# Designs tried in a protein design run: peptides against a protein of PDB entry 5IXI. Part 79

Target 1, 141 residues: chain A of PDB entry 5IXI
Amino acid sequence: TPLLDASSLEYLFAQGQYDLVKCLAPIRDPKTEQDGHDIENECLGMAVLAISHYAMMKKMQLPELPKDISYKRYIPETLNKSIRQRNLLTRMRINNVFKDFLKEFNNKTICDSSVSTHDLKVKYLATLETLTKHYGAEIFE

## One batch from the design tools (peptide; made by RFdiffusion4, then SolubleMPNN)

Design b2_p20_7_s2 (from b2_p20_7, 12 letters changed)
Fold by OpenDDE base, seed 2:
Structure b2_p20_7_s2 (fold): chain B 141 residues (1-141), chain A 20 residues (1-20)
Amino acid sequence: as target 1 above (141 residues)
Amino acid sequence: KISEIDNFFKEHRKKVEEEL
């Protein structure tokens, strides 16, 4: 990976979040139905990274975050709309799985402190490159 | 450290995918 200073990484991370959510960096087209699920899973992972980064920056544990925190504002708007069209039971299950995922990741990042905010930004941008159609070429080879 | 994140996501990938 190319050497990025802290300021550049911070900027790219912020811009990347905006581009992903606003679909300015559109996610790649699925090749199969399973590939579509993989893409959605990666998007949910991006939400975990973004929320965890926020919590770490604010020196907050997850219980201190709003009770209604969810993936909704951290995934592509197109995917959010798609999920909202699914039945209530499915949406509830997605919410539960995501919350558990976030809690377990929180134990690793905040409680264990084995992962830094720097690591989260790098992982986010690296995933963004593979997840989207034309993004990240300037960041990683 | 980034590899730890990768491993974490890999481990939980099937759980999330099952609900999608």
Scores: peptide ipSAE 0.290, ipTM 0.830, DockQ to the pose 0.431
Fold by OpenDDE base, seed 1:
Structure b2_p20_7_s2 (fold): chain B 141 residues (1-141), chain A 20 residues (1-20)
Amino acid sequence: as target 1 above (141 residues)
Amino acid sequence: KISEIDNFFKEHRKKVEEEL
């Protein structure tokens, strides 16, 4: 893990979420169509991490979360707009994939308490560096 | 435990490619 104290890690994690969603840390350009799909899936993964962290901090299980919880507030706004323009069936598939992802992650990590909030923050920031352009280089140098 | 998260995401990506 990087040499960061708890307060610094908390700050960077919060700022990283904001930067990703607001596209202040723009996602990298896809090299191929498949790469584009991989980038979108990584963004959905980031949403799972963020939601799981929130749930753990609030000591809530997945069924206790709001029923309307989704990836929409946890992915880049540009990607969210792109998804909204896709047809209903595609959007339904994306929603189903995300819900399954979140459920499986919750069952294997949150419920078992095998993963800590610290682990989630580190994973989030590490992924953010690889997903975005020129972000977090000073943290994982 | 970060390796567990990495492995989970790796397996998930494989499933997504099969479904989408």
Scores: peptide ipSAE 0.285, ipTM 0.821, DockQ to the pose 0.523
Fold by OpenDDE base, seed 4:
Structure b2_p20_7_s2 (fold): chain B 141 residues (1-141), chain A 20 residues (1-20)
Amino acid sequence: as target 1 above (141 residues)
Amino acid sequence: KISEIDNFFKEHRKKVEEEL
């Protein structure tokens, strides 16, 4: 946003990632089963944004990232625990969906467009506000 | 540019919903 300088945005982005993963900013309660799936998808999206931002900051392409790169360190710990309790087939599907998500985002948005790290931070923080229960006042109010 | 990200996520969500 034009109201935040670069240093403030960087700080908020870093803090937001920490708060989301550590559940200091807990994700909202699902209203329906479908809403639960939507929340999980948003969390996976947050992981894609965070990883993509990391890659861009390190001037790395997706193939150069560690082969074991995963959403696990970039989603709420509660969700990570929930996923680990699911059966193998489900976990495999989630892994595949995420890998496809990350790959497509990298190819179509990062490599084929002018999306910047600034854009990623703004999108991350904006999504964080809607995804969590009470977070966002520090960012957009 | 933010709209590009938004559109990508929207399209991806639709694909996931078709598979899950």
Scores: peptide ipSAE 0.286, ipTM 0.820, DockQ to the pose 0.552
Fold by OpenDDE base, seed 5:
Structure b2_p20_7_s2 (fold): chain B 141 residues (1-141), chain A 20 residues (1-20)
Amino acid sequence: as target 1 above (141 residues)
Amino acid sequence: KISEIDNFFKEHRKKVEEEL
């Protein structure tokens, strides 16, 4: 985007990841049960973006990533704590959904398109703006 | 290619909702 130069975008992306995980930019409150599910899926998506960005920066293929790769370090700590309180089957299902999400994103977007780390940062910050209560309101119009 | 990312997320959300 012409609104942010490369250096600014890199800084904001790094800070945005930290703010999301550490809940300095808290996610919005769900209005319904379905809304809560949507928010959770968006957070999982944010984890996919962050991991994919990391992999691309390190020039790593998905199979080269640690086999125990998880969303746990890439989602809000409050959500992570909430997930840990759920029963084993639910947690297993969430893990499977995330792994499928990551694999599909890698196969259908990263490997066969012109998606760049720049695109991932823009998408991350744009989603962060809508996912959180008031964060990033001045970044994108 | 942000549109590609947007489309992927949209389609994936639909799949998840259908399966879960």
Scores: peptide ipSAE 0.283, ipTM 0.818, DockQ to the pose 0.563

Design b2_p20_7_s3 (from b2_p20_7, 11 letters changed)
Fold by OpenDDE base, seed 2:
Structure b2_p20_7_s3 (fold): chain B 141 residues (1-141), chain A 20 residues (1-20)
Amino acid sequence: as target 1 above (141 residues)
Amino acid sequence: TIQKIDEFFKNHRKKQEEKE
């Protein structure tokens, strides 16, 4: 993989978040219903990465995060709109699963110094490459 | 490390699939 300096990585990470949320880098088309579910879960994972990175940069502990923290502004706008149209039980499940995911991940990132903000950025961009249709291939070729 | 993140996501996915 190509070597990216810290400044380049920071820029690409910020731009990648913007591109994902604004659907400038559209997510790949699902091949099956299960594939669609997997894609949604990957998007939620991207939200966890982004939020955890934010928390680490601000030196926040998990209890200091907003109690109503949500994935909504960290996933593709199209997916967010889709989720909002689903029934209450589904939305509640997604929210609960996400909150548990975020909590567990933060215990292994914020509370465990073995994962750095650098790691989060690399993972984010690497996932973005596989999650989207045509994005970032040149970064990791 | 990135490896820890990969393992975490892998394990989380497996757990969710078992619950669904």
Scores: peptide ipSAE 0.312, ipTM 0.826, DockQ to the pose 0.468
Fold by OpenDDE base, seed 4:
Structure b2_p20_7_s3 (fold): chain B 141 residues (1-141), chain A 20 residues (1-20)
Amino acid sequence: as target 1 above (141 residues)
Amino acid sequence: TIQKIDEFFKNHRKKQEEKE
């Protein structure tokens, strides 16, 4: 793991979220159709990490989060646009998959008090490096 | 720890692949 102090890690995490969502750090090109699905799942995972971090910082449990919590604000805008163009059944499936993902993650990690906000930031940045084309190489050299 | 997150994501990915 890189030797980063708390303030540096906080900054990089915030900047990384912004760069991913605003497509300043574009996601990698899919090599196959299955690779495209994997990329989407990784983006949903990034949303789970970001939301979980937010909840922990605000000392909120999942039931206390807004019922309309969604991945939409935590994934690349390009992917969000792509999903919105898909049919209703597909969008419903994605919503259900995400909500189940978030719930399961909370039950197995957050509620166990075994995962810290520090862990979430490190995982987020590490995944960001592999998910995007050229971003984050300086963080985990 | 971070390894728990890694394991969760790995297992979740496998489950999603089985559904597809």
Scores: peptide ipSAE 0.329, ipTM 0.832, DockQ to the pose 0.454
Fold by OpenDDE base, seed 1:
Structure b2_p20_7_s3 (fold): chain B 141 residues (1-141), chain A 20 residues (1-20)
Amino acid sequence: as target 1 above (141 residues)
Amino acid sequence: TIQKIDEFFKNHRKKQEEKE
């Protein structure tokens, strides 16, 4: 559709990242404790998508990315603050899970060129709709 | 394609649930 042409998709993707991180598109309320963990994992997944998109746009591979790459600037600020207040072991676990996730995603999708930047943007926006309360319902109609 | 991404995320979630 005209609403999802390349330029529009690029704009929506950039705006969606901003809205998620700045909590302008707030994440949905957890129904259970497990649902809360699922939401956090989805946010980490969003960070993987955003970082991978950036890397592809800059034609960088994972070894060329900064060694201290982190999810911190790619997840909701409220979640980032929550994680920073957790104990060291929990923070280490989250960091390790994220780094492993990013590495695995890069090896299976980015390095073999099986996934395009277009695919990443669509996946990001589609996930954003389900992750947040009232975002973008009309975009994919 | 998007389907490959979906499958990757699905498989990753399953692996995490098994490890936890």
Scores: peptide ipSAE 0.308, ipTM 0.824, DockQ to the pose 0.474
Fold by OpenDDE base, seed 5:
Structure b2_p20_7_s3 (fold): chain B 141 residues (1-141), chain A 20 residues (1-20)
Amino acid sequence: as target 1 above (141 residues)
Amino acid sequence: TIQKIDEFFKNHRKKQEEKE
Protein backbone atom coordinates (compact mmCIF):
# COMPACT_ATOMS: atom_id res chain seq x y z
CA THR B 1 0.00 0.00 0.00
CA PRO B 2 1.41 3.37 -1.00
CA LEU B 3 2.06 6.08 1.54
CA LEU B 4 -0.48 8.41 -0.07
CA ASP B 5 -4.21 7.86 -0.19
CA ALA B 6 -6.16 7.64 -3.44
CA SER B 7 -7.18 11.29 -3.55
CA SER B 8 -3.63 12.48 -2.98
CA LEU B 9 -2.31 10.13 -5.64
CA GLU B 10 -4.85 11.37 -8.15
CA TYR B 11 -3.85 14.97 -7.58
CA LEU B 12 -0.11 14.33 -7.62
CA PHE B 13 -0.37 12.16 -10.72
CA ALA B 14 -2.14 14.91 -12.64
CA GLN B 15 0.34 17.52 -11.48
CA GLY B 16 3.26 15.23 -12.19
CA GLN B 17 2.21 14.75 -15.79
CA TYR B 18 1.88 18.48 -16.28
CA ASP B 19 5.19 19.22 -14.58
CA LEU B 20 7.06 16.62 -16.63
CA VAL B 21 5.69 17.72 -20.00
CA LYS B 22 6.03 21.44 -19.31
CA CYS B 23 9.54 20.91 -17.92
CA LEU B 24 8.62 22.40 -14.55
CA ALA B 25 10.18 19.20 -13.25
CA PRO B 26 13.19 19.02 -15.57
CA ILE B 27 14.70 15.64 -16.35
CA ARG B 28 18.14 14.88 -14.99
CA ASP B 29 21.20 15.75 -17.04
CA PRO B 30 22.71 12.87 -18.99
CA LYS B 31 26.27 12.00 -18.03
CA THR B 32 26.98 9.93 -21.15
CA GLU B 33 25.37 9.18 -24.49
CA GLN B 34 24.15 5.88 -23.10
CA ASP B 35 22.68 7.69 -20.11
CA GLY B 36 20.90 10.01 -22.51
CA HIS B 37 19.45 7.01 -24.29
CA ASP B 38 18.30 5.57 -20.97
CA ILE B 39 16.63 8.85 -20.05
CA GLU B 40 14.83 8.87 -23.39
CA ASN B 41 13.59 5.33 -22.80
CA GLU B 42 12.39 6.31 -19.34
CA CYS B 43 10.44 9.19 -20.85
CA LEU B 44 8.89 6.87 -23.41
CA GLY B 45 7.94 4.62 -20.53
CA MET B 46 6.27 7.54 -18.82
CA ALA B 47 4.26 8.13 -21.97
CA VAL B 48 3.20 4.47 -22.00
CA LEU B 49 2.05 4.76 -18.39
CA ALA B 50 0.12 7.96 -19.04
CA ILE B 51 -1.60 6.64 -22.16
CA SER B 52 -2.43 3.34 -20.49
CA HIS B 53 -3.93 5.19 -17.55
CA TYR B 54 -6.03 7.28 -19.91
CA ALA B 55 -7.22 4.20 -21.76
CA MET B 56 -8.14 2.40 -18.56
CA MET B 57 -10.02 5.40 -17.21
CA LYS B 58 -12.03 5.58 -20.42
CA LYS B 59 -12.48 1.79 -20.42
CA MET B 60 -10.87 1.61 -23.85
CA GLN B 61 -8.55 -0.94 -25.39
CA LEU B 62 -5.58 0.25 -27.43
CA PRO B 63 -7.27 -0.54 -30.75
CA GLU B 64 -10.00 1.90 -29.76
CA LEU B 65 -7.51 4.71 -29.30
CA PRO B 66 -6.61 7.00 -32.19
CA LYS B 67 -4.45 5.11 -34.66
CA ASP B 68 -1.99 7.99 -34.77
CA ILE B 69 -1.44 8.07 -31.03
CA SER B 70 1.99 9.44 -30.20
CA TYR B 71 4.35 10.03 -27.33
CA LYS B 72 4.67 13.71 -28.24
CA ARG B 73 2.11 15.02 -25.75
CA TYR B 74 3.39 12.84 -22.91
CA ILE B 75 7.14 13.53 -22.84
CA PRO B 76 9.11 16.61 -21.80
CA GLU B 77 8.84 19.40 -24.35
CA THR B 78 12.62 19.71 -24.39
CA LEU B 79 12.98 16.07 -25.39
CA ASN B 80 10.26 16.43 -27.99
CA LYS B 81 12.13 19.35 -29.53
CA SER B 82 15.33 17.31 -29.52
CA ILE B 83 13.65 14.39 -31.29
CA ARG B 84 12.17 16.67 -33.95
CA GLN B 85 15.69 17.84 -34.81
CA ARG B 86 16.88 14.30 -35.53
CA ASN B 87 16.88 12.73 -38.98
CA LEU B 88 13.90 10.91 -40.42
CA LEU B 89 15.27 7.41 -39.85
CA THR B 90 15.95 8.13 -36.20
CA ARG B 91 12.47 9.55 -35.70
CA MET B 92 10.97 6.50 -37.38
CA ARG B 93 12.96 4.22 -35.09
CA ILE B 94 11.81 6.06 -31.98
CA ASN B 95 8.20 5.91 -33.12
CA ASN B 96 8.46 2.18 -33.79
CA VAL B 97 10.08 1.54 -30.42
CA PHE B 98 7.32 3.45 -28.69
CA LYS B 99 4.51 1.69 -30.56
CA ASP B 100 5.99 -1.70 -29.75
CA PHE B 101 6.46 -0.69 -26.13
CA LEU B 102 2.86 0.48 -25.79
CA LYS B 103 1.47 -2.60 -27.51
CA GLU B 104 3.46 -5.01 -25.40
CA PHE B 105 2.55 -3.21 -22.20
CA ASN B 106 -1.13 -3.40 -23.05
CA ASN B 107 -0.96 -7.09 -23.92
CA LYS B 108 1.01 -8.20 -20.88
CA THR B 109 -0.23 -5.95 -18.10
CA ILE B 110 -3.55 -4.26 -18.85
CA CYS B 111 -5.40 -7.05 -20.63
CA ASP B 112 -5.10 -9.50 -17.73
CA SER B 113 -6.41 -6.91 -15.24
CA SER B 114 -3.37 -7.39 -13.02
CA VAL B 115 -2.49 -3.70 -13.22
CA SER B 116 -4.82 -0.99 -11.94
CA THR B 117 -4.92 2.74 -12.51
CA HIS B 118 -3.70 3.01 -8.94
CA ASP B 119 -0.60 0.99 -9.79
CA LEU B 120 0.08 3.17 -12.82
CA LYS B 121 -0.08 6.35 -10.75
CA VAL B 122 2.34 4.96 -8.17
CA LYS B 123 4.79 3.80 -10.83
CA TYR B 124 4.54 7.11 -12.66
CA LEU B 125 5.28 9.16 -9.57
CA ALA B 126 8.06 6.84 -8.44
CA THR B 127 9.74 7.07 -11.83
CA LEU B 128 9.22 10.82 -11.93
CA GLU B 129 11.17 11.10 -8.69
CA THR B 130 14.21 9.32 -10.13
CA LEU B 131 13.97 10.77 -13.63
CA THR B 132 13.85 14.43 -12.65
CA LYS B 133 16.44 16.50 -10.82
CA HIS B 134 14.77 17.27 -7.49
CA TYR B 135 11.08 16.50 -7.89
CA GLY B 136 8.94 14.25 -5.72
CA ALA B 137 11.41 13.70 -2.92
CA GLU B 138 8.65 14.02 -0.33
CA ILE B 139 6.19 11.68 -2.03
CA PHE B 140 7.79 8.39 -1.01
CA GLU B 141 9.67 9.31 2.16
CA THR A 1 0.71 -5.03 -9.11
CA ILE A 2 3.58 -2.57 -9.13
CA GLN A 3 5.98 -5.51 -9.20
CA LYS A 4 4.55 -6.63 -12.52
CA ILE A 5 5.11 -3.19 -13.99
CA ASP A 6 8.67 -3.15 -12.70
CA GLU A 7 9.37 -6.56 -14.18
CA PHE A 8 7.89 -5.55 -17.51
CA PHE A 9 10.04 -2.44 -17.77
CA LYS A 10 13.13 -4.39 -16.75
CA ASN A 11 12.53 -7.11 -19.31
CA HIS A 12 11.69 -4.61 -22.02
CA ARG A 13 14.94 -2.73 -21.47
CA LYS A 14 16.92 -5.96 -21.69
CA LYS A 15 15.22 -6.97 -24.92
CA GLN A 16 15.87 -3.59 -26.49
CA GLU A 17 19.53 -3.68 -25.50
CA GLU A 18 19.92 -7.12 -27.05
CA LYS A 19 18.15 -6.06 -30.23
CA GLU A 20 20.34 -2.99 -30.70
Scores: peptide ipSAE 0.315, ipTM 0.826, DockQ to the pose 0.477

Design b2_p20_7_s4 (from b2_p20_7, 13 letters changed)
Fold by OpenDDE base, seed 3:
Structure b2_p20_7_s4 (fold): chain B 141 residues (1-141), chain A 20 residues (1-20)
Amino acid sequence: as target 1 above (141 residues)
Amino acid sequence: VQSKIDDFFKNHREEQLKKE
């Protein structure tokens, strides 16, 4: 945004990742069962953004990333604990959804070299504002 | 560029809603 320079975005992006994972910025309460699924999918999206940003910073492409790359350290700890308690088939489904999401995002946005790390940080922070209860409103107001 | 990312997420969400 025109109000945030590169250094400000870098700081807020790093802090936002920490706050999301450590639940210092808790995710919003689901209004319905479907809303709960939407929230989880948004969290997986946050992981995709964070991993894509990391890969770009390291000059790595998806095939070069470890095959065991996971969303686990990029989502709220509470959600991670919840997922670990679910049955194998459910966990496999979630993992497939994430991997498909990451692959598709890379193919549609990262591979064409039109998306920058700056763009990813903006999207991350904007999504964080809507995903969490009381976070980041002042950033884009 | 930001619109491109937004469109991707919107489309992805809509596809997931159809599957669930």
Scores: peptide ipSAE 0.258, ipTM 0.804, DockQ to the pose 0.407
Fold by OpenDDE base, seed 5:
Structure b2_p20_7_s4 (fold): chain B 141 residues (1-141), chain A 20 residues (1-20)
Amino acid sequence: as target 1 above (141 residues)
Amino acid sequence: VQSKIDDFFKNHREEQLKKE
């Protein structure tokens, strides 16, 4: 966007990741059980964006990433703790959803070289704005 | 490009909702 230059976007993206994971920008409260599920899926999406950005910056293909790649370091710590308290089958399901999401995103979006790290940062920050309670309300307004 | 990413996320969410 013309509103944010490259340097500003880089800074905001880095800070946004930190704020999300450390819960300095807390995710919004779910209104229903389904809303809570949607919020968790959005958080998994944020992990996909962050990991994809990392991979692109390191010029790594998805198969070159560690096989034990996980969402755990890329989602809010509170959510991570919540997930760890759930039963094994639920945790397996969440992990499968994430891995499928990451693979699908790579195959349909990253591999065609039409998406840049710039685009990922914009999407990350835009999603962060809607996912969290009051974070970045003026950035894309 | 942003539309492409947005469409991907939208479609993915809808697909997951159908499976569950």
Scores: peptide ipSAE 0.263, ipTM 0.806, DockQ to the pose 0.458
Fold by OpenDDE base, seed 2:
Structure b2_p20_7_s4 (fold): chain B 141 residues (1-141), chain A 20 residues (1-20)
Amino acid sequence: as target 1 above (141 residues)
Amino acid sequence: VQSKIDDFFKNHREEQLKKE
């Protein structure tokens, strides 16, 4: 893994978020229906990382975040559109998965104060590399 | 630290697979 200084990592993290949401770094094609669900869950994970990073940067606890905080602005726009077209029960389940994911992540990683914003950026970019078609090879290969 | 995050994601994925 190439050595990345703090400024480079900050830039890549910001650009990676933009590229994922705007579908400039498109997510990989699912091989099966289950693979599609796995990809969606990975996207929800990316949202958890991004929100956790935001909260840490603002020195906010998760309960201090708006109750209506959502994954919507942190996932690929194409996926967001797809989810909005699904039935109410499906959308409710996805929201529950996300909310539980966010809370559990906070409890198991953020609350022990051993995880830094640096660590979140690294995980985000590493996941982005495996989640998308043609992204991140130059960073961690 | 990265291992902790990776382990969390791995375990979470496995739990979700059981629910789906």
Scores: peptide ipSAE 0.267, ipTM 0.809, DockQ to the pose 0.491
Fold by OpenDDE base, seed 4:
Structure b2_p20_7_s4 (fold): chain B 141 residues (1-141), chain A 20 residues (1-20)
Amino acid sequence: as target 1 above (141 residues)
Amino acid sequence: VQSKIDDFFKNHREEQLKKE
């Protein structure tokens, strides 16, 4: 956004990641089972954004990232714990969804060099506002 | 650019909803 300078945006992005993972900004309560799945998918999306930002900052291509790159460090700890308690097939499915999401996002947005780290931070913070219960008002209101 | 990212996420969500 034009209202935030680069330093402020960098700070907010870093703090937002910390708050999401540590559940200081808790995710919203699901209204239905389907809403729960949507929330989980949004969290996976947040992981994709965070990892993509990391890769860009390190000037790394997706294939150059560790083969064991995972969403686990980039989603709310509560959700991570929940996923770990699910059966193997479910965990495999979630991992496949994430891997496909990350790959597709990289191919369609990062590889064409049209997306900047700035864009990723803005999208991350904007999504954080809608994903969490009470967070983000100070950023975009 | 933000629109592009938004569209990607929207399409991805719709695809996942279709699979569920």
Scores: peptide ipSAE 0.260, ipTM 0.806, DockQ to the pose 0.437

Design b2_p20_8_s1 (from b2_p20_8, 10 letters changed)
Fold by OpenDDE base, seed 5:
Structure b2_p20_8_s1 (fold): chain B 141 residues (1-141), chain A 20 residues (1-20)
Amino acid sequence: as target 1 above (141 residues)
Amino acid sequence: DPYFDKKTAMERFKKFFSSF
């Protein structure tokens, strides 16, 4: 794995977010129902990383973020469409669990564990490599 | 849907972020 300088890492992280959301780097096909659940969970995790990175860059506490903070703009558009097809109660539960974990992650991991924006970018790109079909083949070789 | 039970969902998230 090549050692990426700070500028390269910043660029790759920004591009990776765009590629994931716009499905230019499509997520891998699920092999089973459980695999599909795992993929969805990883995508929601990616949203947590992206939002946390944004908050840290803006030096914002979680309560300062918009009250309607959502995963919708931070997950693949295909997955977002899939979630919108589910019933209202399911969508509400997904939203609530996501918000609860985002809060916990901010309080216990970001504030207490000295997680940096660098760490978030590395985790994001590493996950992107395994989550998508072909992304990172040239970068992480 | 038990898949989205708060406890189980939180455990899945914790697993994802276990490296932190």
Scores: peptide ipSAE 0.262, ipTM 0.817, DockQ to the pose 0.774
Fold by OpenDDE base, seed 4:
Structure b2_p20_8_s1 (fold): chain B 141 residues (1-141), chain A 20 residues (1-20)
Amino acid sequence: as target 1 above (141 residues)
Amino acid sequence: DPYFDKKTAMERFKKFFSSF
């Protein structure tokens, strides 16, 4: 992985978020049902990274974020549509687990200042490269 | 969907962030 200066990293992170959500960098095709589950998990994880980065940049604590904060705006549109088609119980479970993890991540990692915005951007871009079909060739190859 | 059992799902999330 090439060394990136701060400004380049900021740009790539912003563009990567846009590309993932808008499906300009489409997620990879699952090879198995379990692989499909892993892909969904990683997408939801990407949402946590994006939200956490936003909160840190705004110097906001989790309680200061909107109570209706959700993964919906931070995952691929195609996955969001897929989740919306699932039954209510499943959607509630996804929402609850996501919120619980976001809270835990904030309390144990972000609030403890053990993770920087730089770390979040690096993790986001690294995951984006493996999660999507062809993204990152211009950056990592 | 049993896949989204809270305990199991939380562990999967923790695995994703294990690099931190």
Scores: peptide ipSAE 0.262, ipTM 0.816, DockQ to the pose 0.700
Fold by OpenDDE base, seed 1:
Structure b2_p20_8_s1 (fold): chain B 141 residues (1-141), chain A 20 residues (1-20)
Amino acid sequence: as target 1 above (141 residues)
Amino acid sequence: DPYFDKKTAMERFKKFFSSF
């Protein structure tokens, strides 16, 4: 991959978040039902990365974040609408698993400073490249 | 949705974040 300075990486990370959520960088078409589930899981993973990055930048611990924190603002709007249409039990399961993993990720990976904001941005953009149809072709070619 | 069984979902997340 080409070398990016810190400012460029920060810009691309911010723009990538916007493009993913607003579906300007559309997620790839699933080839199977299982592939669709994998795509959904990766989107939820992207939300964990984005929230963790935000928390680290603000020097906040999870208890200091809003108690109603969720994936909803950090995943593609189309996926968010899809999840909203599912039954209550399914939505509760998704939310509970997400919150549990976010807590675990924070405690076991972020709090011990083994992962930096730089690492999160790189992971986010690398995943965005594989998750979406055309994003980053000019950068990672 | 059985796909979001806690144990299975956590394993998928751990796989996704295995690079850390």
Scores: peptide ipSAE 0.279, ipTM 0.829, DockQ to the pose 0.740
Fold by OpenDDE base, seed 2:
Structure b2_p20_8_s1 (fold): chain B 141 residues (1-141), chain A 20 residues (1-20)
Amino acid sequence: as target 1 above (141 residues)
Amino acid sequence: DPYFDKKTAMERFKKFFSSF
């Protein structure tokens, strides 16, 4: 990863979130069913990063966030539609696991100040590079 | 869907964040 100053990193992080959600940077095609699950997991992870970053920037703790907070606004719209087509139990499990991990991540990683907003942005962009088809061509080549 | 078993799902998330 090339050196990026703070302002450049902030811009790329904001743009990357938009590109991922709006599918302007489309996720890679799964090679297998398991690969598809891995891709979905990474997208959900991206949502955790984005929400945690938001909370840190606003100096808010998770209990202060809306109780109905979910991954829906932070994953590709295509994936969101796909999840909505799954049965109720599956959707409930996805939601529960997501909420539990979000809480755990913030309590163990963020609250002890071991991770900064800078780290979250770097992880987000690095994941975006491997998750999407063509992202990073202008930045990392 | 067994893939979203809580235990295994949490392990996948932990793997994702292993760099932290």
Scores: peptide ipSAE 0.241, ipTM 0.803, DockQ to the pose 0.742

Design b2_p20_8_s2 (from b2_p20_8, 12 letters changed)
Fold by OpenDDE base, seed 5:
Structure b2_p20_8_s2 (fold): chain B 141 residues (1-141), chain A 20 residues (1-20)
Amino acid sequence: as target 1 above (141 residues)
Amino acid sequence: DEFFEKDKAMERFKKFFSSF
């Protein structure tokens, strides 16, 4: 990972979130059904990172966030469309999995550690490189 | 040791994320 100053990192993180959600940086094609599940879990993790970063920036505890907080605005729109096509029980499962991830991350990582917004941005961008097709390639032309 | 604590925090972070 190249050394980035704080301003560059902030810009890239904001742009990366936009690119992921708007599918300007599309997620990689799954090779198997299990790979598809892994990609989905990584996207849920990305949503957890984004929400946690938001909460930290606002100096809010997770319980202070809206109770209906959702992954929907923080995952690729293509994946969101895919999830909406699934049956009710599956959608409920996904929502429960996401809530468990968010709670676990808050309790075991954010509250109990020195993880900073800087660390979240680094992890987010690093994950984008592996999750998406050719992300950042234009920077290294 | 602040550096040590940060490393531990990042290890916990990586472990949790890898469980996704």
Scores: peptide ipSAE 0.109, ipTM 0.678, DockQ to the pose 0.045
Fold by OpenDDE base, seed 4:
Structure b2_p20_8_s2 (fold): chain B 141 residues (1-141), chain A 20 residues (1-20)
Amino acid sequence: as target 1 above (141 residues)
Amino acid sequence: DEFFEKDKAMERFKKFFSSF
């Protein structure tokens, strides 16, 4: 993989977020039902990375974020539609687990200065390459 | 068990961030 400078990472990270959410870089087809669950979990993980990066860049603590912060605007629109079609209990479970993990990640990893914005961007782009069908061909070899 | 399912989901999220 090529070495990217800071400005290149900023550009690719911003573009990658847009491509994932707008499904310009569609997520890969699941091979099994369990694979489908893994893909969903990775997408939700991508939302955690995006939100954490936003908070760090804005110098915001997690309690300062909107109380209704959600994965909805940070995952593929196709997946968002799929989740909205599930029953209330399932949606509540996903919301609660996501928020709990976001809090844990912030407290144990971000606030402890264990992870930088650079690390978040690298993890995001690396996951994007493996999660989507064709994204990263121009960046990763 | 609702608690068990939540815990299992949390572990799946932790797995995603295991590279950190």
Scores: peptide ipSAE 0.278, ipTM 0.783, DockQ to the pose 0.497
Fold by OpenDDE base, seed 1:
Structure b2_p20_8_s2 (fold): chain B 141 residues (1-141), chain A 20 residues (1-20)
Amino acid sequence: as target 1 above (141 residues)
Amino acid sequence: DEFFEKDKAMERFKKFFSSF
């Protein structure tokens, strides 16, 4: 694995977010129904990382973020469309679980453990490699 | 029920973020 300086890591992180959301780096095919749920949860986790990174970069706490914050623009567009087609109760559950975890992650992980933006970018890119079909093969060799 | 499913989802998220 090559050494990445801060600017290179920032670039790859930004590009990785774009590639995931726009499905330029498509998520891997599920092997089972449970695997499909795991993939969805990983995508939602990626949204938490992206939002937390944004908040940290802007020096904002969660109460200062928009109250209508959601995963929608931080997950693959195909998954977002899929979720929008589900019934109201399911969508409400997903929204509530996501928001609750975002708050918990902020309070118990970001604030208490002093996780840095660097850590978030590394975690994001590492997850992106395993979540997608062919992403980062040459980068993480 | 709703609580149980929500709790399971939370645990899956915690597993995802276990490296922190």
Scores: peptide ipSAE 0.258, ipTM 0.777, DockQ to the pose 0.526
Fold by OpenDDE base, seed 2:
Structure b2_p20_8_s2 (fold): chain B 141 residues (1-141), chain A 20 residues (1-20)
Amino acid sequence: as target 1 above (141 residues)
Amino acid sequence: DEFFEKDKAMERFKKFFSSF
C-alpha cells in the first residue's frame, strides 16, 4: 500500500464510504453462496469500521450513540435492500450479531487504544480494494 | 441451533478484524 499523507487519507476514506454506500464502487460478484455470505460479512465489517471511526472522531462512547444504531446507512444500498427483504428471524439475527460485535470491537479494541482512527481508515480502504470490482486502481497499483 | 449459528457469525467478524 502506498504511503498517504493524513489529508489524502482522510479524503479517500470519506470518498470511499460514499462510493461503497452509493454503489459507485460496486462490490464484486460472488463466486458461490458462501462467497456471497463472506462479501456480506465484509460489508458489515466495513460498517463497524465506519461507525467506530465516527464515534472516535466525536469522542463518543457507544452508549451515547443512537440506541437504534444500525449498519443500514453504512453498507451498499443494494445489500441493504436485499437484507430488508429477508425474513424477520434472519434480519433479527443479523442485527443482533452486528450490535454484539460492534460492542465487543469498541470495548476490546478501541477503548484500550490499540486502534486509532488512522488504522480504521487504512483498513477500510484496503478492504475496499479487495471487496469491490475495480476500486482504487489508480491508488493501489 | 440459533446460538451456534450466531457464534459462527461472530467468528467470521473476528476473522475480518484479525489484522488489528
Scores: peptide ipSAE 0.254, ipTM 0.774, DockQ to the pose 0.469

